# Ledger of designs, part 62: peptides against a protein of PDB entry 4ASU

Target 1, 270 residues: chain A of PDB entry 4ASU
Amino acid sequence: ATLKDITRRLKSIKNIQKITKSMKMVAAAKYARAERELKPARVYGVGSLALYEKADIKTPEDKKKHLIIGVSSDRGLCGAIHSSVAKQMKSEAANLAAAGKEVKIIGVGDKIRSILHRTHSDQFLVTFKEVGRRPPTFGDASVIALELLNSGYEFDEGSIIFNRFRSVISYKTEEKPIFSLDTISSAESMSIYDDIDADVLRNYQEYSLANIIYYSLKESTTSEQSARMTAMDNASKNASEMIDKLTLTFNRTRQAVITKELIEIISGAA
Target 2, 83 residues: chain B of PDB entry 4ASU
Amino acid sequence: FTFASPTQVFFNSANVRQVDVPTQTGAFGILAAHVPTLQVLRPGLVVVHAEDGTTSKYFVSSGSVTVNADSSVQLLAEEAVTL

## One batch from the design tools (peptide; made by RFdiffusion4, then SolubleMPNN)

Design b1_p12_3_s1 (from b1_p12_3, 8 letters changed)
Fold by OpenDDE base, seed 5:
Structure b1_p12_3_s1 (fold): chain B 270 residues (1-270), chain C 83 residues (1-83), chain A 12 residues (1-12)
Amino acid sequence: as target 1 above (270 residues)
Amino acid sequence: as target 2 above (83 residues)
Amino acid sequence: MEEPQVKVVKEE
């Protein structure tokens, strides 16, 4: 490579490094906020899920309609955040299909649609976009919940798949159950609960769904920002290493050019 | 007893004497060993009576309350403020 | 509460 080529490459990599460092800082700020907001969201979301665990709500095996909600975002450059969710969705969809279940999919975030559209387009009910630009709010979760409930798809059981935040360096793709109103109302364990008005139960389900979605969004966001921060850090380090290597190459090449020029001068070769 | 909004936790697995909640069907008090129930909150006052006799008041906009068979309670408000 | 930002994309 000519000195000019090396110089151009160095300039390019330095610019990339500058961008990745800036993105790291932005991700770090968003991560700090997300982690703070995740604390109450966990209590809130886990609280909402407590009913399903304590009441041991189960869907009868003869029920065939299953809904998968994948939660991610629209934004890239965050490692395996989107692919992990998509992979789990694919696995779950395949397992359910093998069990003779009908499967429909909802994607939260454009990246889920982008990954699964080719193979699962016929199973998609709805996709939500404009996820990840700003921190998710309970309002966002409510919109998603409402759209799901109004989709016309009468699922018996559902699964919400999202990345649970563990630490700044770790997340885990997890699945939580979602139950339809009919499944909840028909559960044997619910007989212990006082006669619940159908309207009350419907409203309760709406809140429950919104709560779980909100929780999943907060977990996903925190995981994503952490992963992005790590990805940008790795990119910056890789750029730094490449800069060092190219700098050495530049120096060696420069010495070779100088040596060649000196030889040409001494030899009288034009 | 757990009482939280999406953005704030007021009680997390705490032991309380009584919680008064405003529901769409009417306000009721949740005591120890209350029968399991599911309710939806209406805008109103939540009153938490602690074991030490202290009383805390909150205004909630909406949400849900769950009383489980194990006597655990989840009060999940969309919005809540301390009064 | 902040206005919801998410947009619905219906699959045709």
Scores: peptide ipSAE 0.424, ipTM 0.939, DockQ to the pose 0.802
Fold by OpenDDE base, seed 2:
Structure b1_p12_3_s1 (fold): chain B 270 residues (1-270), chain C 83 residues (1-83), chain A 12 residues (1-12)
Amino acid sequence: as target 1 above (270 residues)
Amino acid sequence: as target 2 above (83 residues)
Amino acid sequence: MEEPQVKVVKEE
């Protein structure tokens, strides 16, 4: 490679490093906000899930319709955030199909659709876009919940799959259950609850779904921003190493050129 | 007793004496060992009576309340403010 | 309340 070529590459990589450093800082700011907002959201979401755990709500085995909701975003450059969710969705879909269940899919974020469309296009009910530009709100979750309930797909149970935030360097793809109104109302464990008006139970379910979706969005967002921050940090480090290597190559090449020129002068071959 | 909105936590697994909640069917008080129930909140006042005798008031917009068999209570409001 | 951001795209 000529000195000119090396210089051009160095300039390019230095520019990339500047971009990745900037992106890291942006991700860090968004992460800090997401983590703050996750604290109450986690209490809120876990509180909503408490009924399902305490009442031990189960779907009868003869019921066949299952809904999978995958939660991610539209935005890239965040490591394995999207692929991890998609992988879990595929695994769950395959397991359910093997058990003779009918599976439909909802994707929250365009990336889910992008990954699964080729192999699972017939199973998609709806995709939600415009996820990730700003922090998700309860309003966003309500829209998703409402669309789900109005989709016309009469699922018996479902799974919401998302990345749960563990730490700045760790997330875990997890699954939480969602249940239809019929499944909740017919659960044997619900017999101990006072006579609940059907309308009340319907409204309760709407809130429950919105709550769980909101929780999943907040976990996903925090995980995503953290992962992006890490990815950009790694990219910046890799760029730094490459700059060092190319700088050494540049210096060696420069010395070689000088040496060659000196030899040509001495030999009269100039 | 857990009381939270999407953006704020007021109580997290706390022990309380009584919680008065506004539901669509009317306001009722949740005491220790209350029968399990599911209710939906209407706009109104939540009153939390602590074991030490202190009383806190909140305004809620909508949401849900769950009373479980184990006496745990989850009050989840869409919006809530301290009064 | 802030207007929801998410957009619904129904699959054909």
Scores: peptide ipSAE 0.428, ipTM 0.936, DockQ to the pose 0.748
Fold by OpenDDE base, seed 1:
Structure b1_p12_3_s1 (fold): chain B 270 residues (1-270), chain C 83 residues (1-83), chain A 12 residues (1-12)
Amino acid sequence: as target 1 above (270 residues)
Amino acid sequence: as target 2 above (83 residues)
Amino acid sequence: MEEPQVKVVKEE
């Protein structure tokens, strides 16, 4: 490679490093905010799931319609954040299909659609875009919940799959159940609850769905920003190493050129 | 007793004497060992009576309240403010 | 409340 080629490459990598460093700082700021906002969101979300856990709501085996909601975002450059969710969605869909269940998919964030469209296009009900530019709000979750409930797909049971935040260096893809109104109302364990008005139960379910979606979005966002920060840090380090290597190559090449020129001068080889 | 909004936690697994909640079917007080129930909140006042006799008031917009068989209570409001 | 940002894309 000529000195010019090396110089051009050095300039390019240095520019990339500047971009990745900047992105790291942005991700760090967003992560710090997301982590703070996740604390109350966890209490809120876990509270919403308490009924399903304590009532031990189970879907009868004869029920066939299953909904999978994958939660991620539109934004890339965050390591395995999207692929981990998609992988679990694929696994769950395959297991359910093998069990003779009908499976439909909802993608929260464009990246889920991008990964699964080729293999699961016929199973997609709806995709939600414009996820990840701003921190998710309860309003966002409500829109998603409302669209799901109005989709016309009468699922019996569902799964929401998202990345749960563990630490700056760790997340875990998790699944939480969602149940239809009919499944909840028909559950034997619900008999201990006083006669609940059908309208009340319907509204309750709407809130529960919005609540769990909101929780999943907050977990996903925190995980994503942390992963992006790590990815950008790694990219910056890799760029730094490459810059060092290329700089050494440049210096060696420059010395070789100078030596060659000196030899030509000394030898009189015009 | 857990009382939270999406953005704020007011009570987290706390022991309280009584919680008065505004529901669509009417306001009712949740006492210790209340029968299991599910309700939806209407805009109104939540009053929490602590065991020490302290009373706290909150305004909520909407949400849900769950009383479980194990006497755990989850009050989840879309929006809530301390009064 | 901030206006929801998410957009619905229906699968054709």
Scores: peptide ipSAE 0.416, ipTM 0.931, DockQ to the pose 0.774
Fold by OpenDDE base, seed 3:
Structure b1_p12_3_s1 (fold): chain B 270 residues (1-270), chain C 83 residues (1-83), chain A 12 residues (1-12)
Amino acid sequence: as target 1 above (270 residues)
Amino acid sequence: as target 2 above (83 residues)
Amino acid sequence: MEEPQVKVVKEE
């Protein structure tokens, strides 16, 4: 490689390093906010899931329609955040198909669609984009919930798959159940609950779904920002190492060029 | 008793004497050992009566309330403010 | 509440 080539590459890597450092700082700020906002969101979301757990709501075995909701974002450069969710979605879809279930998919964030489109395009109902620029709000969750409920797909049971935040260095892809109104209404365990007006139950389900989606978005966001911060830190370190290597190469090459020129001068071969 | 909004937690697995909630079907008081029920909140006042005799008031916009068989209660409001 | 950011992309 010529000195010019090495210099150009050095400049490029230095620029990348600047970008990754900047992104790390941005991710760190977003992470700090996300973590703060996740605390109440967990209480809120877990509260919504409490009914399903306590009532032991189960989908009858004869029911065949299953919905998978994958939660991530539009933005890359966050390690395995998107691929982890997609992998779990694929696994779940395969397991359900093997069990004779019909599977439809909703992707929250464009990255899910990007990863799964080739293999699962026919199973996609809807994708949500513009996820990740701003922290997710309950309004966002409500839009997603409403669209799901209005999709016309009469699922019996669903799975929401998202990355649960553990720590700044750890997340875990998890799955939580979503139940249709019919499944909830028909659940034997619900008989202990007083006569619930159908309209009330419908509204309750809408809130429940929005609550769970909101929770998943907050978990996902916190996980993503943390992962991005780590990824950008790693990228910055890698860039630094490459800069050091290229700098050494540059110096060696420069010396070689000088030596060659001197030899040419001395030999009269100029 | 758990009472939270998406952005704030007011009570987390707390023991309370009574919670008055505004529902679409009417306001009702949740006492100990209340029958299991699901309700949807209407805009209005939530009043929490603590065991120590203290009373706290909150304004909520919408949401849900769940009374479980184990007497646990989840009050989940879309928006809530302390009054 | 802030306006929702998310946009729906329907699969055709």
Scores: peptide ipSAE 0.416, ipTM 0.937, DockQ to the pose 0.792

Design b1_p12_3_s2 (from b1_p12_3, 8 letters changed)
Fold by OpenDDE base, seed 1:
Structure b1_p12_3_s2 (fold): chain B 270 residues (1-270), chain C 83 residues (1-83), chain A 12 residues (1-12)
Amino acid sequence: as target 1 above (270 residues)
Amino acid sequence: as target 2 above (83 residues)
Amino acid sequence: GPAPQVVVVKEE
């Protein structure tokens, strides 16, 4: 490689490094905010799930319609965040299909669709885009919940799959159950609850869904920003190493050129 | 007793004497050992009576309240503010 | 709260 080629490559990598460093800082700021906002969101979301856990709501095995909601975002450069969710969605869909269940999919974030569309296009009901530019709000979750409830797909049970935040260096893809109104109302364990008006139960379910979706979005966002920060840090380090290597190559090549020129001068071959 | 909004936690697994909640069917007080129930919130006042006698008031918008068989209570408001 | 930003894309 000529000195010019090396210089051009060095310039390019240095520019990439600047971009990745900048992105790291942005991700770090977003992560810090997301982590703070996740704390109350966990209490809120876990509180909403408490009924399903305590009432031990189960879907009868004869029920066939299952909904899978995958939660991620539109934005890339965050390591395995999207692929982890997609992998679990695929696994769950395959298991359910093997059990004779009908499976439909909702993707929160364009990346889920991007990964699964080719193999699961017929199973997609709806995709939600414009996820990840701003922190998710309860309003966003409500829109998703409303669309789900109005989709016309009468699922018996469902699952929401998202990345739960553990630490700045760790997340885990998890699944939480979603139950239809009919499943909740027919659950034997619900008999201990006073005669609940059907309208009340419907409204309760709407909030429950919105709450769970909101929680999942907050977990996903925190995990994503953390993963992006790590990815950008790794990219910056890789760029730095490459810059060092190329700089050494440049220096060696430069010395070789100088030596050659000196020899040509001394030998009179010029 | 857990009382939270999406953005703020007011009570987290706390022991309280009584919680008055505004529901679509009317306001009712949740006491210790209240029967299990599910309700939806209407805009109104939540009053929390702590064991120490302290009373706290909150304004809530929409949401849900759950009283479980184990006497745990989850009050989840879309929006809530301290008064 | 802030207005929802999510966009619904229905699969055809």
Scores: peptide ipSAE 0.414, ipTM 0.931, DockQ to the pose 0.795
Fold by OpenDDE base, seed 3:
Structure b1_p12_3_s2 (fold): chain B 270 residues (1-270), chain C 83 residues (1-83), chain A 12 residues (1-12)
Amino acid sequence: as target 1 above (270 residues)
Amino acid sequence: as target 2 above (83 residues)
Amino acid sequence: GPAPQVVVVKEE
């Protein structure tokens, strides 16, 4: 490589490093906010899930329609955030199919669609885009919930798959159940709730779904920002190492060029 | 008793004497050992009566309330403010 | 709260 080539590459990598450092700082700020906002969101979301756990809602085995909701975002450069969700979605879809279930998929964030489109395009009902530019709001979750409920797909049960935040360096892809109104209403354990108006139950389900989606979005966002921060840090370190290596190469090459030029001058070779 | 909005937690697994909630079917008081029920909140006042006699008032926009068989209560409001 | 920003893309 010529000195010019090395210099060009050095400039390019230095620019990349500047970008990655900047992105790290942005991700750090977003992470700090996301973590703060996740605290109440967990209480809220876990509170919504409490019914399903306490009522031991189970879907009958004869029910065949299953919905998988994958939660991520539109934005890349966050390590394995999207691929982890997609991997679990694929695994769940395969397991359900093997069990004779019909599977439909909803992707929250364009990255899910991008990863699964080729292999699962026929199973997709809807994709939600414009996820990740701002922190998710309950309004966003409500839109997703409403669209799901209005999709016309009469699922019996579903799974929402998202990255649960553990720490700044750790997340875990997890699944939470989603139940249809019919499944909830028909559950034997719900007999103790028998005096519930059907309209009330429908509205309750809408809120429940929105609550769970909101919670999943908050977990996902926090996980994503932390992962992005880590990814950008790693990228910055890698760039630094490459800069060091190229700088050494540049210096060696420069010395070689000078030596060659001196030899040419001394030898009279043009 | 858990009372939270998406952005704020007011009570987390607290013991309370009574919670008055505005529901679509009407306002009702949740007492200890209340029958299990699911309700949807309407805009209105939530009143929490603590065991020590302290009363706290909140305005909620919408949401849900769950009374479980184990006497646990989850009040989940879309928006809530302390009054 | 702020208006929802998510965009629905229906799959055909």
Scores: peptide ipSAE 0.414, ipTM 0.937, DockQ to the pose 0.758
Fold by OpenDDE base, seed 2:
Structure b1_p12_3_s2 (fold): chain B 270 residues (1-270), chain C 83 residues (1-83), chain A 12 residues (1-12)
Amino acid sequence: as target 1 above (270 residues)
Amino acid sequence: as target 2 above (83 residues)
Amino acid sequence: GPAPQVVVVKEE
């Protein structure tokens, strides 16, 4: 490689490093906000899930319709955030199909559709776009919940799959159950609850679904921003190492050129 | 007793004496060992009576309340403010 | 709160 080629490559990598450093700072700011907003969202979401755990709600084996909701975003450059959710969705869909269940899929964020559309296009009910530009709100979750309930797909049980935030360096793809109104109302464990008006139970389910979706969005967002920050940090470090290597190569090449020129002068004088 | 909105936590697994909640079917008081129930909140006042005798008031817009068999309570409001 | 931003894309 000529000195000009090395210089051009150095300039390019230095520019990339500047971009990745800038993106890291942006991701760090968004992460800090997301983590703060996740704290109350966890209490809220875990509170909503408490009923399902305490009442031990189970779907009868004869019920066949299952809904899978994958939660991610529209934005890239965040490591395995999207692929981890998609992988678990595929695994769950395959397991359910093997058990003789009918499976439909909902994608929250355009990346889910991008990954799964080719292999699972017939199973998709709806995709939600414009996820990730701003922090998710309860209003966003409510829109998603309402659309699911009005989709016309009468699922018996569902699974919401999302990345749960553990730390700045760790997330885990998790699955939480979603139950239909009929499944909740027919559960034996619900017999201990006083006569609940059907309209009350319907409204309760709407809130429950919105609550769980909101929680999943907040977990996903925090995980994503953390992962992006880490990815940009790694990219910046890799760029730094490459710059160091190319700088050494440049210096060696420059010395070789000088040496060659000196030899030519000496031999020609000769 | 857990009381939260999407953006704020008021109580997290706390022990309280009584919680008065505004529901669509009517306001009721949740006491110790209350029967399990599911209710939906209407706009109104929530009153929390602590074991130490202190009383806190909140305004809620909507949401849900769950009383479980183990006496745990989850009050989840869409919006809530301390009054 | 702020208006919802999410856009619904129905699969045909």
Scores: peptide ipSAE 0.428, ipTM 0.937, DockQ to the pose 0.748
Fold by OpenDDE base, seed 5:
Structure b1_p12_3_s2 (fold): chain B 270 residues (1-270), chain C 83 residues (1-83), chain A 12 residues (1-12)
Amino acid sequence: as target 1 above (270 residues)
Amino acid sequence: as target 2 above (83 residues)
Amino acid sequence: GPAPQVVVVKEE
């Protein structure tokens, strides 16, 4: 009975190890692609964010509507990727609420909703699913941007929270600002910009939002794949250690059984 | 001057003499000390005039162009190809 | 590029 139990456990763990090893390889391949695609995406996204930094766009204190966009994916088994974003979202939401702001939340990726929906259900506007199966495209970002702009929620300022890729072993959860058209147009620093047609500005904002979302998705994806690769490696190592321990136990138990059987044979005792 | 698409970077913080861009309101040339402006791209030809006199041509679909007070320019196209 | 794949789930 004991040998059978150990054997069953060994088989189970070995199967898990095979799965985790396979997932590690898949994650590694996706990481390599994501890292390559992140290079131009970062230039593109940072370029879009440059306006906000250079123009020093600020939201007046009397403006109360804030939008939080959390960026992750649908897929688990990637360490603290999702929880890190969610934690920062919660913190930001709490800080904004304490400041008397109205907060609405958008989740990119089902995991954000999964973590936050119970506690923040009333604040959720929309969730985007089917994130993480393939690398995000600009088309995906455009859909998200368009949905946000058409949501009817007239936010004054927003925060996009995502994991920025640093290295294969490191990511950092970061926040970047997003601004409504009205906030941008009313900013004092924008007065130096020549007569901008309202239609042009609306279209510009659409691209700006899409650009930032696209950038965040690429950072998030790269971070996620690297984290998953690490997580699967750790899982595989843990499985290996467990296999070794169980194998030793199996061998000891087997020898004990054999010894017992031999003693019974030799003694003639039933 | 930064010119990029989501998938390709053509110029990254480069110094150029002039950039001609196709905007929805019409094509215009961005020179040194151009007034700050925000524009949206229409499908058309982007022409980059380098300081050495070389000219590069690109076709862009849509996107945005930002001219900042510090003379930095961000040309961000949804799609762009070298001609 | 490829068609967008993200699915919009509106909160009720």
Scores: peptide ipSAE 0.426, ipTM 0.940, DockQ to the pose 0.761

